# Peptides against a protein of PDB entry 7PB4, part 49

Target 1, 105 residues: chain A of PDB entry 7PB4
Amino acid sequence: KMLNIKEYKEKLLSTLGEFLEDHFPLPDRSVKKKKKNIQESSVNLITLHEMLEILINRLFDVPHDPYVKISDSFWPPYVELLLRNGIALRHPEDPTRIRLEAFHQ
Target 2, 218 residues: chain B of PDB entry 7PB4
Amino acid sequence: DALQMAVGYFEKGPIKASQNKDKTLEKHLKTVENVAWKNGLASEEIDILLNIALSGKFGNAVNTRILKCMIPATVISEDSVVKAVSWLCVGKCSGSTKVLFYRWLVAMFDFIDRKEQINLLYGFFFASLQDDALCPYVCHLLYLLTKKENVKPFRVRKLLDLQAKMGMQPHLQALLSLYKFFAPALISVSLPVRKKIYFKNSENLWKTALLAVKQRNR

## One batch from the design tools (peptide; aimed at target 1 I5 K9 L12, target 2 F154)

Design b2_p15_5 (made by RFdiffusion4)
Pose (drawn by RFdiffusion4):
Structure b2_p15_5 (pose): chain A 91 residues (1-28, 43-105), chain B 212 residues (1-189, 196-218), chain P 15 residues (1-15)
Amino acid sequence: KMLNIKEYKEKLLSTLGEFLEDHFPLPDVNLITLHEMLEILINRLFDVPHDPYVKISDSFWPPYVELLLRNGIALRHPEDPTRIRLEAFHQ
Amino acid sequence: DALQMAVGYFEKGPIKASQNKDKTLEKHLKTVENVAWKNGLASEEIDILLNIALSGKFGNAVNTRILKCMIPATVISEDSVVKAVSWLCVGKCSGSTKVLFYRWLVAMFDFIDRKEQINLLYGFFFASLQDDALCPYVCHLLYLLTKKENVKPFRVRKLLDLQAKMGMQPHLQALLSLYKFFAPALISVKIYFKNSENLWKTALLAVKQRNR
Amino acid sequence: EALLYEMVQELVELS
């Protein structure tokens, strides 16, 4: 069961990365890829389940933040505009 | 054949400025509906015309008439429905066309050969609940399509939030009751739906439905 | 964008 889940996760991750690079590229400060941003969000969601918010730095391309906000993937902090969290789809 | 000429004409897409082209389009569309309302269309023709109508090609009236004449002689391929969902996801489709398509998918539900690959699109179907114009028809579709495996906690939470936003609507209550039946531990809380008139009820379709 | 949403949702569920 574990190996099956692992194979599925790795396949989903690789295909997601390819899809992101194909459909959500950077334009050309130092910006990070959307993949790294999603990785930071997913890591913070499970590492700190009581505070899954990550600060928005200058490396976050505002179009990516707005993209994640429009599609229900990322959620804004009720008071702090510089923080965003990942939607807890698992619950 | 008389129908294949119209299918090819619609596959060629819209043409130049109209000198006599309006009459030609009308003749081809009349031929298609006559065939559809007399004895029905085959799976291949349906696979072609449904996806042509749900694409950005042709105006709204042509797409509306094509959708209103999408009556199967036998069955409907599921791959055509998958491509139709994909064309919906493209976004170049009219709202009224989307409503008409969801009505058609509800009406033609028992004439789809397989429904497992369609159930695999439960997520795309569920995401359309945000749109309050598609909400009743999407709820009617999900009432038919929902299996036990589809009742995920996230969806229950989002449906409860939508109920709180819109109120205890009939279609939302029916879908929530189905979710409660399938997963009572995730939440506490088929049949009549408004605007569920079968627009595509021909006599032959009726005899096939009764034979079903 | 809808496909992205579904893929990200499945990835979160698996994580």

Design b2_p15_5_s1 (made by RFdiffusion4, then SolubleMPNN; from b2_p15_5, 5 letters changed)
Fold by OpenDDE base, seed 1:
Structure b2_p15_5_s1 (fold): chain B 105 residues (1-105), chain C 218 residues (1-218), chain A 15 residues (1-15)
Amino acid sequence: as target 1 above (105 residues)
Amino acid sequence: as target 2 above (218 residues)
Amino acid sequence: MLLLRLMVEELVELS
């Protein structure tokens, strides 16, 4: 039973990864080049998949403080996507921190 | 209306702990089955019942029977299909139900009103190729959905790896042939030119029902 | 969007 759960989890992660890659890809680096005024922040944006992994891991690793600080690597549209869809919550006192929503009803 | 009462029963659930819960359930299930096979179901009815079948609200036997009678009178809403796929991700349905769903999806594909949102689920369907039980039906579905933009190098690699593992399956060959058509540079391997694309669709559970639907809509 | 949410929820539940 445990092996089946692990395999299922891996499959689900893979499926999620593919889904995110297809529907929520990072903007092509080329798009950043055309807008002159965007400070070439040399910061590599992370994928939505990676962002979710960070949030999930934080929830389990530090359950008493499950918030992750929003870094420059966080693409703002991804943050908004997570917040608007109830997947993540912003810290009530610190807008620079977000957590995964507690789905346990 | 008997059908409305039946749908309402499944939607709202059994009210009172009636000692005859099973009899009531069977009655309503038969009502749905009879109407579905005789006349087909309205898109709204399919929306409700399809979600119920995949939500895990009822047992596997009931879910299977509901899913088997998801026969449209005219069209199926794309939104219903998207919701159904969402339930597959939650994993509250049995493996057999998942297989049946994909079979249903392929069988009813032409009756789905729009394909835009379904096309967005391409990656999800593609990931399901790794399931041996689902693979034949997923290949067929992907054959129907695949556009040039979906044919990417990593997917080609995955298909070739799958072929290496499973052998030259007709359904996989069909999908690979389509991929080669869209992106010949990505598939250097000579695929046998099969004139006839063979998917396990000839023995569709809904063959008779689908013929009836087509006749009514003509 | 619902699909994404459900998938994430399931992942959390399995973890």
Scores: peptide ipSAE 0.400, ipTM 0.489, DockQ to the pose 0.297
OpenDDE base, seeds 2, 3, 4, 5: peptide ipSAE 0.387, 0.381, 0.394, 0.399; ipTM 0.518, 0.528, 0.493, 0.492; seeds 2, 4 fail the geometry check

Design b2_p15_5_s2 (made by RFdiffusion4, then SolubleMPNN; from b2_p15_5, 7 letters changed)
Fold by OpenDDE base, seed 5:
Structure b2_p15_5_s2 (fold): chain B 105 residues (1-105), chain C 218 residues (1-218), chain A 15 residues (1-15)
Amino acid sequence: as target 1 above (105 residues)
Amino acid sequence: as target 2 above (218 residues)
Amino acid sequence: MLELRLMIKELVELS
């Protein structure tokens, strides 16, 4: 039974990953436009899958403070997507922090 | 030249030491407006100014004026649009600015050099349909972007739900009709045969400018 | 997206 749950979880994660890649891919920022000065901040954006993983992990690891600080690696459209769809919530006092919505209600 | 100085001013921000900050701002804004409406802006200038308009660096009035003069001389870079969408999501721009941006995006759609990256944003645009203020313009944008591959059962359900909530809106009907065209099996509901697809004239703000751009590029 | 939310909910429940 435990093996079946683990296998199912892995399959679900894989399916989720595929879904996210298909419908919400990162834009190709490879705009290596050689133009000199605009240091397009070499900030590596994380995938939506990685973002969700961070949020899920934080919820379980630190349940009393399940909020994650939005870093430069968080692509703003992803943040907005999660918020608009009720998947994540902003901290009421700090808009730079978000948490996974508690679906256990 | 005057335009370069104006763009530089907006890019670098107001120099603290200027006693007449408002006058300087207005001068540079007028310079940008004059050039944009007369000749259009280079893709690089649009890239810089569009980001500034959406970043929240300046007040809403200034941002609105900048966005209204984002008229291309020739083309708009798709990269500028992708960056702009990112800024829209940061939440530093007003709701009115967001609406104006989508109107601008629809109006300038044909002047965007490539669509591949914009097509990747389809899901994000679709998610914006739930915003009542944006919905008409997003529907128009999606109508322009939608390919067969974008028509999925979950999106059909969402559109039908929106229709149930908002009623038979012309912009929703237009998009649903396109969806039915690509995937008739997914839409079992009879759509009224509308002879004419009707979207709000988002391009009205730039009608004269767009005509001028087309004439210069012929 | 309802589907995305449901998938995440299920993942959280299995976690």
Scores: peptide ipSAE 0.387, ipTM 0.841, DockQ to the pose 0.339
OpenDDE base, seeds 1, 2, 3, 4: peptide ipSAE 0.381, 0.377, 0.372, 0.378; ipTM 0.842, 0.840, 0.832, 0.844

Design b2_p15_5_s3 (made by RFdiffusion4, then SolubleMPNN; from b2_p15_5, 7 letters changed)
Fold by OpenDDE base, seed 5:
Structure b2_p15_5_s3 (fold): chain B 105 residues (1-105), chain C 218 residues (1-218), chain A 15 residues (1-15)
Amino acid sequence: as target 1 above (105 residues)
Amino acid sequence: as target 2 above (218 residues)
Amino acid sequence: MLTLRLMVKELVELE
């Protein structure tokens, strides 16, 4: 039973990955924010898959505070996509923090 | 005021109890249209209404009419554009709405307050080149957005592949010429020297409104 | 997309 669950989880992860690759383009990783004086910090954008992994991991690692701070690596369209589809929620008092939706309702 | 009531109606949705839902909807839509074409809309109003138009909350006819009246009084927030693109990713809007949005984005490009976040959308827009209906408008948008840093070998290959598939389209040639300007070593193919860059007139729908906006902001 | 939400929900339920 445990082996079947692990295999199913792996299959689901693979299916999710394929779905994300097929339906959602990867963000441009190398947009140099030319701010005036500070060194060209190339912000590496993460994939939607990576964003979901972060949110899922936070939910399991810290269930009492499952919120993740939105970093510059979070592509805004992906954030809004998750919010608009009811996959993620903004913190009610801090819009810079998001959590995975509690699906156990 | 009448505009606030109309925007509020679209934001909150139709109140179930109204017997004349269609008449109320039409009244509020006409209010938005009248103000938008006469005076333009505030950035906050565009933010709300643009989001509604692309969310799939209303039917395609209503969404189309809302999107057609997304005329700024002064500026459009880049955040509104980012949110709009997020709805395109969700895919709740029709193909015709997507085309209209890209036409709108090109037409209103100069009225967007900042371009930093829009530049991050480059890869998303580039991926949309594969849609034959979007391709002419996306090429125009990319022509406006492209920087040297965006010109990568894989994108050059994709553009050349598209050209092989679609033929020597004026919009593709314009974009390829820009790519060659930034990275001549990546494009070995001789591009015909076109003296005039030609894109479809996406702004035609808003030409009169845009002239009025420019006159008010002088 | 309903599909994405469902896949994420299922993944969370399996963990």
Scores: peptide ipSAE 0.434, ipTM 0.562, DockQ to the pose 0.302
OpenDDE base, seeds 1, 2, 3, 4: peptide ipSAE 0.407, 0.401, 0.427, 0.400; ipTM 0.867, 0.861, 0.863, 0.861; seeds 1, 3, 4 fail the geometry check

Design b2_p15_5_s4 (made by RFdiffusion4, then SolubleMPNN; from b2_p15_5, 7 letters changed)
Fold by OpenDDE base, seed 5:
Structure b2_p15_5_s4 (fold): chain B 105 residues (1-105), chain C 218 residues (1-218), chain A 15 residues (1-15)
Amino acid sequence: as target 1 above (105 residues)
Amino acid sequence: as target 2 above (218 residues)
Amino acid sequence: MLTLRLMVEELVILS
């Protein structure tokens, strides 16, 4: 029984990180720039872990407006994954904004 | 050549508000369709056109026609598939387009040059099993992609839950049988010994074209 | 995925 909440939280974070890396890694988009015209969005994609961190932090830091604007760094499959699994919600009036689902009953 | 002009048109979009926009569009579509079915398309052409078909740049009818003629001359780049999956998740394409894409992906699976990056998308494909319209085709795709390392307890539970909800669907049974093969300890339920694995024939749309491609590459 | 959701939920509760 991990008596220490802090230790348990750290373990959970580690486990989550490993899970995300194992099952939902970013594709290696290091597609060598062959021909010019495919706008390979030079945009650095963030990891799913980082995305979740942003959403969690926003929920706690700005509880009255917990929505995060979807940037080009947000890989669409990650956004869809979070939405489909009920982890995130899309803003009802602005589809470019998402929030972490409120799990607090 | 006519194909380059057609691809360029779709890539750059319609230039001027010309009165003949629809006629020009149809002309270029027919050009792409003709070349694709007769000779197949180069990997670069597929890369461009596949992204366009899934980006929502054009209407559903146009996107459907483009996607139906994504027939390779030789190979499809795995990068094109990865990009395509990203577009699917943006939500600008119709449900019918998504279904067609998965059918296409299954049909063209052997023509994809590499599978390493596609294998990394396993979790995303698995998540799409929840979509009733996609489920049969996703099961087929997962059947092609599944390795021992992908068979996890939580995925087994999800498949069993889906079976409980949807019944003993042939495509789901096929995938479960594969899972049991890789990890028999995770599936205690006796699966009916099916002599034949049955998936919906996704290849039917491209059967003739695929035969032609295989003959040209021999 | 229920597992991912549960993990995130637990993390949020512990935060």
Scores: peptide ipSAE 0.448, ipTM 0.850, DockQ to the pose 0.328; fails the geometry check
OpenDDE base, seeds 1, 2, 3, 4: peptide ipSAE 0.436, 0.432, 0.439, 0.431; ipTM 0.851, 0.834, 0.856, 0.821; seeds 1, 2, 3, 4 fail the geometry check

Design b2_p15_6 (made by RFdiffusion4)
Pose (drawn by RFdiffusion4):
Structure b2_p15_6 (pose): chain A 91 residues (1-28, 43-105), chain B 212 residues (1-189, 196-218), chain P 15 residues (1-15)
Amino acid sequence: KMLNIKEYKEKLLSTLGEFLEDHFPLPDVNLITLHEMLEILINRLFDVPHDPYVKISDSFWPPYVELLLRNGIALRHPEDPTRIRLEAFHQ
Amino acid sequence: DALQMAVGYFEKGPIKASQNKDKTLEKHLKTVENVAWKNGLASEEIDILLNIALSGKFGNAVNTRILKCMIPATVISEDSVVKAVSWLCVGKCSGSTKVLFYRWLVAMFDFIDRKEQINLLYGFFFASLQDDALCPYVCHLLYLLTKKENVKPFRVRKLLDLQAKMGMQPHLQALLSLYKFFAPALISVKIYFKNSENLWKTALLAVKQRNR
Amino acid sequence: VLYLMVEELVILTAL
């Protein structure tokens, strides 16, 4: 069961990365890829389940943040505009 | 054949400015509906015309008439439905066309050969609950399509939030009851649905439904 | 599409 889940996770992650690079590229400060942004969000969601918010830096391309906000993937902090969290789809 | 000429004409897409083209389009569309309302269409023709209508090609009236004449002689391929969901996801489709398509998918539910690959699109179907114009028809579709495996906690939470936003609507209550039946531990709380008149009820489709 | 793929990845990461 564990190996099956692993194979599925790795396949999903690789295909997701390819899809992101194909459909959500950077334009050309130092910006990070959307993949790294999603990785930071997923890591913070499970590492700190009591505070899954990550600060928005200059490396976050505003179009990516807005994209994640529009599609129900990322959520804004009720008071702090510089923080965003990942929607807890698992619960 | 008389119908295949119309299918090919619709596959060619819209043509030049109209000198006599309006009459030609009308003749082809009349031929298709006559065949559809007499004895029905085959799976291949339906696969072609449904996806042509749900694409950006042709105006709204042509797509509406095509959807209203999408009556199967036998069965409907599920791959055609998958491609139709995909064309919905493209977004170049009219709202009224989307409502008509969901009504058609509800009406033609028992005429789809397989429904597992359709059920795999449960997520795309569920995401359309945000749209309050599609909400009742999407709820009617999900009432038919929902299995035990589809009742995920996230969906229950989002459906409860939608019920709190919109109120205890009949279609939302029916879908929530179905979710309760399938997963009572995730939440506490088929049949009549408004605007569920079968627009595509021909006599032969009626005999086939009774034979079903 | 992106939404669903991210949703599935989040669920799998929770496992």

Design b2_p15_6_s1 (made by RFdiffusion4, then SolubleMPNN; from b2_p15_6, 5 letters changed)
Fold by OpenDDE base, seed 5:
Structure b2_p15_6_s1 (fold): chain B 105 residues (1-105), chain C 218 residues (1-218), chain A 15 residues (1-15)
Amino acid sequence: as target 1 above (105 residues)
Amino acid sequence: as target 2 above (218 residues)
Amino acid sequence: MLRLMVETLVELEAL
């Protein structure tokens, strides 16, 4: 039973990863080094997979404060996608913080 | 020139010390509006001003006026659109600004230099179908973007669910008809044979300007 | 589909 759960989890993670890459990839910000000083802040955007991992981990690691602060590495379309699909919730008092939806409550 | 000064003002923001902030703002807005409607804007100017309009840096009235004059001289960079979508998702712009942006995007679609990066945003646009105010314009945008590879069973289900909720909306029927064209096996429901696909006319705001742009680039 | 996948993943991690 435990082996089947682990295998299923791995398969699900793989399937989810593929789904996210296929349907919600990061745009290729061709940092065209055009010389104009717009510091396109070289902020490395994280993948949607990484974002979900952070949210899931926070839910289990810190259940009393499951909120994650939205950093510059969080691509706004990903945040909006999670919110619109009911996967994440904004903190009621701090719109810069989001949590994973508690699906079992 | 006057346009460079105006763009620079919006980019750098209002200088705190100016006693006539509102008059200065209006002067620069009128400059941008005048040039945009007469000659169109360069891709670089659109890149700057579009981001400003969606960033929430200025009030809704100012942002609306800027967005309404995002008329290209020649082309719009797809990178500007990608950045704009990011700003749209930050939530610092009004709902009316979001609607106006999608209307703008549909109206200016043919003037965008490339579509590869915009096509990667397909899933994000599709998620916006749930917004009742955006749905008609997003359907039109998706109608322009949809390729066979985008037609997936889960998206078909979502469209059918939306139809069940909203009824047989013309814009939704148009998109479903396109989906059925690409993947007839996924849509078993008989769609009414509509002779004409009807979307809300997003181009009406820019019709005269777009005609002028097309004439200048011929 | 995305929500269902995430829900299932969370359920599996809670076990």
Scores: peptide ipSAE 0.455, ipTM 0.868, DockQ to the pose 0.360
OpenDDE base, seeds 1, 2, 3, 4: peptide ipSAE 0.446, 0.443, 0.451, 0.446; ipTM 0.859, 0.860, 0.864, 0.856

Design b2_p15_6_s2 (made by RFdiffusion4, then SolubleMPNN; from b2_p15_6, 5 letters changed)
Fold by OpenDDE base, seed 2:
Structure b2_p15_6_s2 (fold): chain B 105 residues (1-105), chain C 218 residues (1-218), chain A 15 residues (1-15)
Amino acid sequence: as target 1 above (105 residues)
Amino acid sequence: as target 2 above (218 residues)
Amino acid sequence: MLRLMVETLVILEAQ
C-alpha cells in the first residue's frame, strides 16, 4: 500500500509538471537587450511548478506561519492564477504575502 | 519633440518642482492623445505608455485616457501585450481598466506584430472567463487565439459549466462552436447552429482610428 | 483541473 502511494505521488507530480509546462509556460524572455538603458531588471522568474513547491513546502515546514513573501521572481500571472483558482490566499493584512490553501484540513 | 517630453513625463514621473501638477499632466496627456489619434504611436511609445496605464502609477481617469489612445502607427509589439497582462495581474488597476484593456486587445489584435507569446498566455486568458465583467471580451479574444491544441477536455468542461451558470450567452456560444469545430468528440451537446457569430463590438471606441491605421499601412 | 491536482498533491503530502 505505501509503495503504491509513493508511486502515485510521483506520477501525480510528473503529470502536474507536464500540465504546468503545457498550459502555463513562462514567456520566452529572448528579448535581445537592445542597448536602451531600460533596466529591465534581469529578475529570473521561477516556474509555476517551483512556485507551488515553495508554497507547499512552507505549508508543511512552517504550519503556524504558512505565508510566503511574493518576490520579484514570482511572475504576476502565476500569482493571480493561484489566487483566482482558490489554490492560494493573500495574507489579510499583508497583500505581499500568500499561502497555499490547506486542502487537507 | 512634444511627444517625447510627454512620454518622458509619464515614464519618469512629475518633476516635484512644477507648481501646477494637474495642468502639466493634462498638457502631456493631450499631447499623447493628439498624436495618437492623428498619426498613431510608435511601438516603443505604446510599450512605455501601456505599462504606465496598467501599473497603477496614476489615477484611474488618467489610466483610462492613456489606454484609450494606445493607437499604433504601424504595429504593437507582442512583448508589450505580455508585459501588460502581467500588470493586470498585479491588481493595481481597476476593474474598468481591465475591461478596457481586453476591449483594446481585441480591437488591436490584427496590429500585434506576432502572436506566439500571446498564444502562450491562452491558459491565463481562459482563467479570466470566470470574471463576469471580462467574460464577453475574453471569449472574443479566445475566439481569435484558439487553436486545435488549446481545445482540451478540462476547458470544454469549464465552458459548459459556465454556460450552465450564465445561460446561452452569444459570446460563449461562439467560443463553444469553435471548440466543437476543432474537437467535435469532446462536445456531445448539440449547440444551436448560429449562422452569425456575434461579439460585442469592442472596436467601436477606435473605429475611426483603426480605419486610419489601415489606410496608412496599405 | 489545476486546483484538483494541487489539492490531491497536498492531501498526499499530509499523509
Scores: peptide ipSAE 0.479, ipTM 0.879, DockQ to the pose 0.361
OpenDDE base, seeds 1, 3, 4, 5: peptide ipSAE 0.429, 0.429, 0.439, 0.435; ipTM 0.720, 0.691, 0.554, 0.721; seeds 1, 4 fail the geometry check

Design b2_p15_6_s3 (made by RFdiffusion4, then SolubleMPNN; from b2_p15_6, 5 letters changed)
Fold by OpenDDE base, seed 2:
Structure b2_p15_6_s3 (fold): chain B 105 residues (1-105), chain C 218 residues (1-218), chain A 15 residues (1-15)
Amino acid sequence: as target 1 above (105 residues)
Amino acid sequence: as target 2 above (218 residues)
Amino acid sequence: MLRLMVETLVILEAE
């Protein structure tokens, strides 16, 4: 039974990864170095998969403070997607912090 | 020139030394409006001003006026649209600004230089269907963007659920009809054969300007 | 679908 759960988890992770890549990819930053000082913030955006991993890990590693600070690496559409779908919640007093919903509770 | 000064004002912010901030703001806003409606704006100017309008840097009234004058001289860069969508998600703009943006996006759709990156945003636009205020305009946008590859079972289910909740809305029916066209096996429900696809006329605000743009680019 | 997938994953991690 445990082996089956592990296999199922791995399959789910793989399926989730594929789903995220197919339907919610990052936009291709055409780094066109055109000279104009638009500080295109050279900030490396993380994938939605990586964002979810961070949120999940925080939930389990620090259950008493499961909130993650939104960094510049967090693509705003991803944050909005998670919030709108009820996957994440904003901190009630600090909108720059989000947590994963505790679905297991 | 006057336009560069106006764009610079919005980009860099008000120079502290101006005694009458409101008069200066109005002057620059009128400059942008006048040029936009007469000649259209360059893609670079739209890139800057669109981000400003959606960033929450200024009040809703100013943002609305800026957004209403985002009229291209020739083309709009798809990169500007991608950036704009990001700003919409930051949550610093009003609901009315979001609606206006989608109306603008639909109205200006043909003037966007490329669609490849916008097509990648399909899932994000689709997620916005649940917003009742945005739904009619998002349906129209999705109608323009939808390819066969976008028609997935989970999206069909979501659309049918929305229909069950909202009723048989014309904009939703139009999108469902398109979905059925691409993937008839996924939609078992008989959709009323509407002879005429009807969306809210989002372009009405820019009708005269759009005609002028088309004439200049022939 | 995304929510369901994430929910399932979280539940599995909690076990």
Scores: peptide ipSAE 0.466, ipTM 0.879, DockQ to the pose 0.360
OpenDDE base, seeds 1, 3, 4, 5: peptide ipSAE 0.420, 0.424, 0.464, 0.460; ipTM 0.844, 0.744, 0.868, 0.871; seed 4 fails the geometry check

Design b2_p15_6_s4 (made by RFdiffusion4, then SolubleMPNN; from b2_p15_6, 7 letters changed)
Fold by OpenDDE base, seed 1:
Structure b2_p15_6_s4 (fold): chain B 105 residues (1-105), chain C 218 residues (1-218), chain A 15 residues (1-15)
Amino acid sequence: as target 1 above (105 residues)
Amino acid sequence: as target 2 above (218 residues)
Amino acid sequence: MLRLMVATLVELEAQ
């Protein structure tokens, strides 16, 4: 039973990863900027998969405060996607914090 | 150049020392408007000003005026559009600004230099269909972007659910008809064969300017 | 679909 759950979880994670990559990829920032010195802060954006992992982990690690602070590594369209699909919620008092939705309610 | 000074003002922000910040802002805004409507803006100028309009740096009235004058001289960079979508999602712009952006994006679609990165945003645009104010314009945008590979069962379900909620809207029907064209097996619902696809004329705000741009680039 | 996948994943983690 436990093995089947683990295998199912792994399969689901893989399927989710593929789905996210196929349908919600990061924009290719590799457009060769000609040398104009605009220090666009090369903030490395995390994948939607990584963002979800952070949110899920926070929910289980700190269930009484399951909110994650939105960092510069969070691509705004991903945040909006999660919010619009009812996967995440903004903190009622701090819009810079989001949590995973409680799907069990 | 007056335009460079105006763009620089919006980019760097108001220099503290001006006693009459509002007059200076209005002067620069009028400069941008005049050049944009007469000659169009360079891709670099659009890149800067579009981000400013959507970043929430200025008030809604200013942002709206800036966005209305995002008229290209030749082309718009797809990178500017990708950045703009990011700013829209930060939530510092008004709902009206978001609507105006999608209207602008549809109106200026042919002037965007490349579509590869915009096509990657398909899923994000699709997620915006649930916004009633955006839905007509997003449907039009998706109608322009949709390829066979974008037509998936889960998206079909979402469109049908949306149709069940809001009724048979012309813009939604147009998108569904395109989906049925690419994947007839996914859409069992008999769509009325509308000979004419009707989207809201998003171009009306820029009609004269767009004609001028097309004439200059011939 | 995405919501369902995430919800299922969360349910599996809770187990």
Scores: peptide ipSAE 0.445, ipTM 0.873, DockQ to the pose 0.360
OpenDDE base, seeds 2, 3, 4, 5: peptide ipSAE 0.437, 0.433, 0.442, 0.443; ipTM 0.867, 0.865, 0.867, 0.869

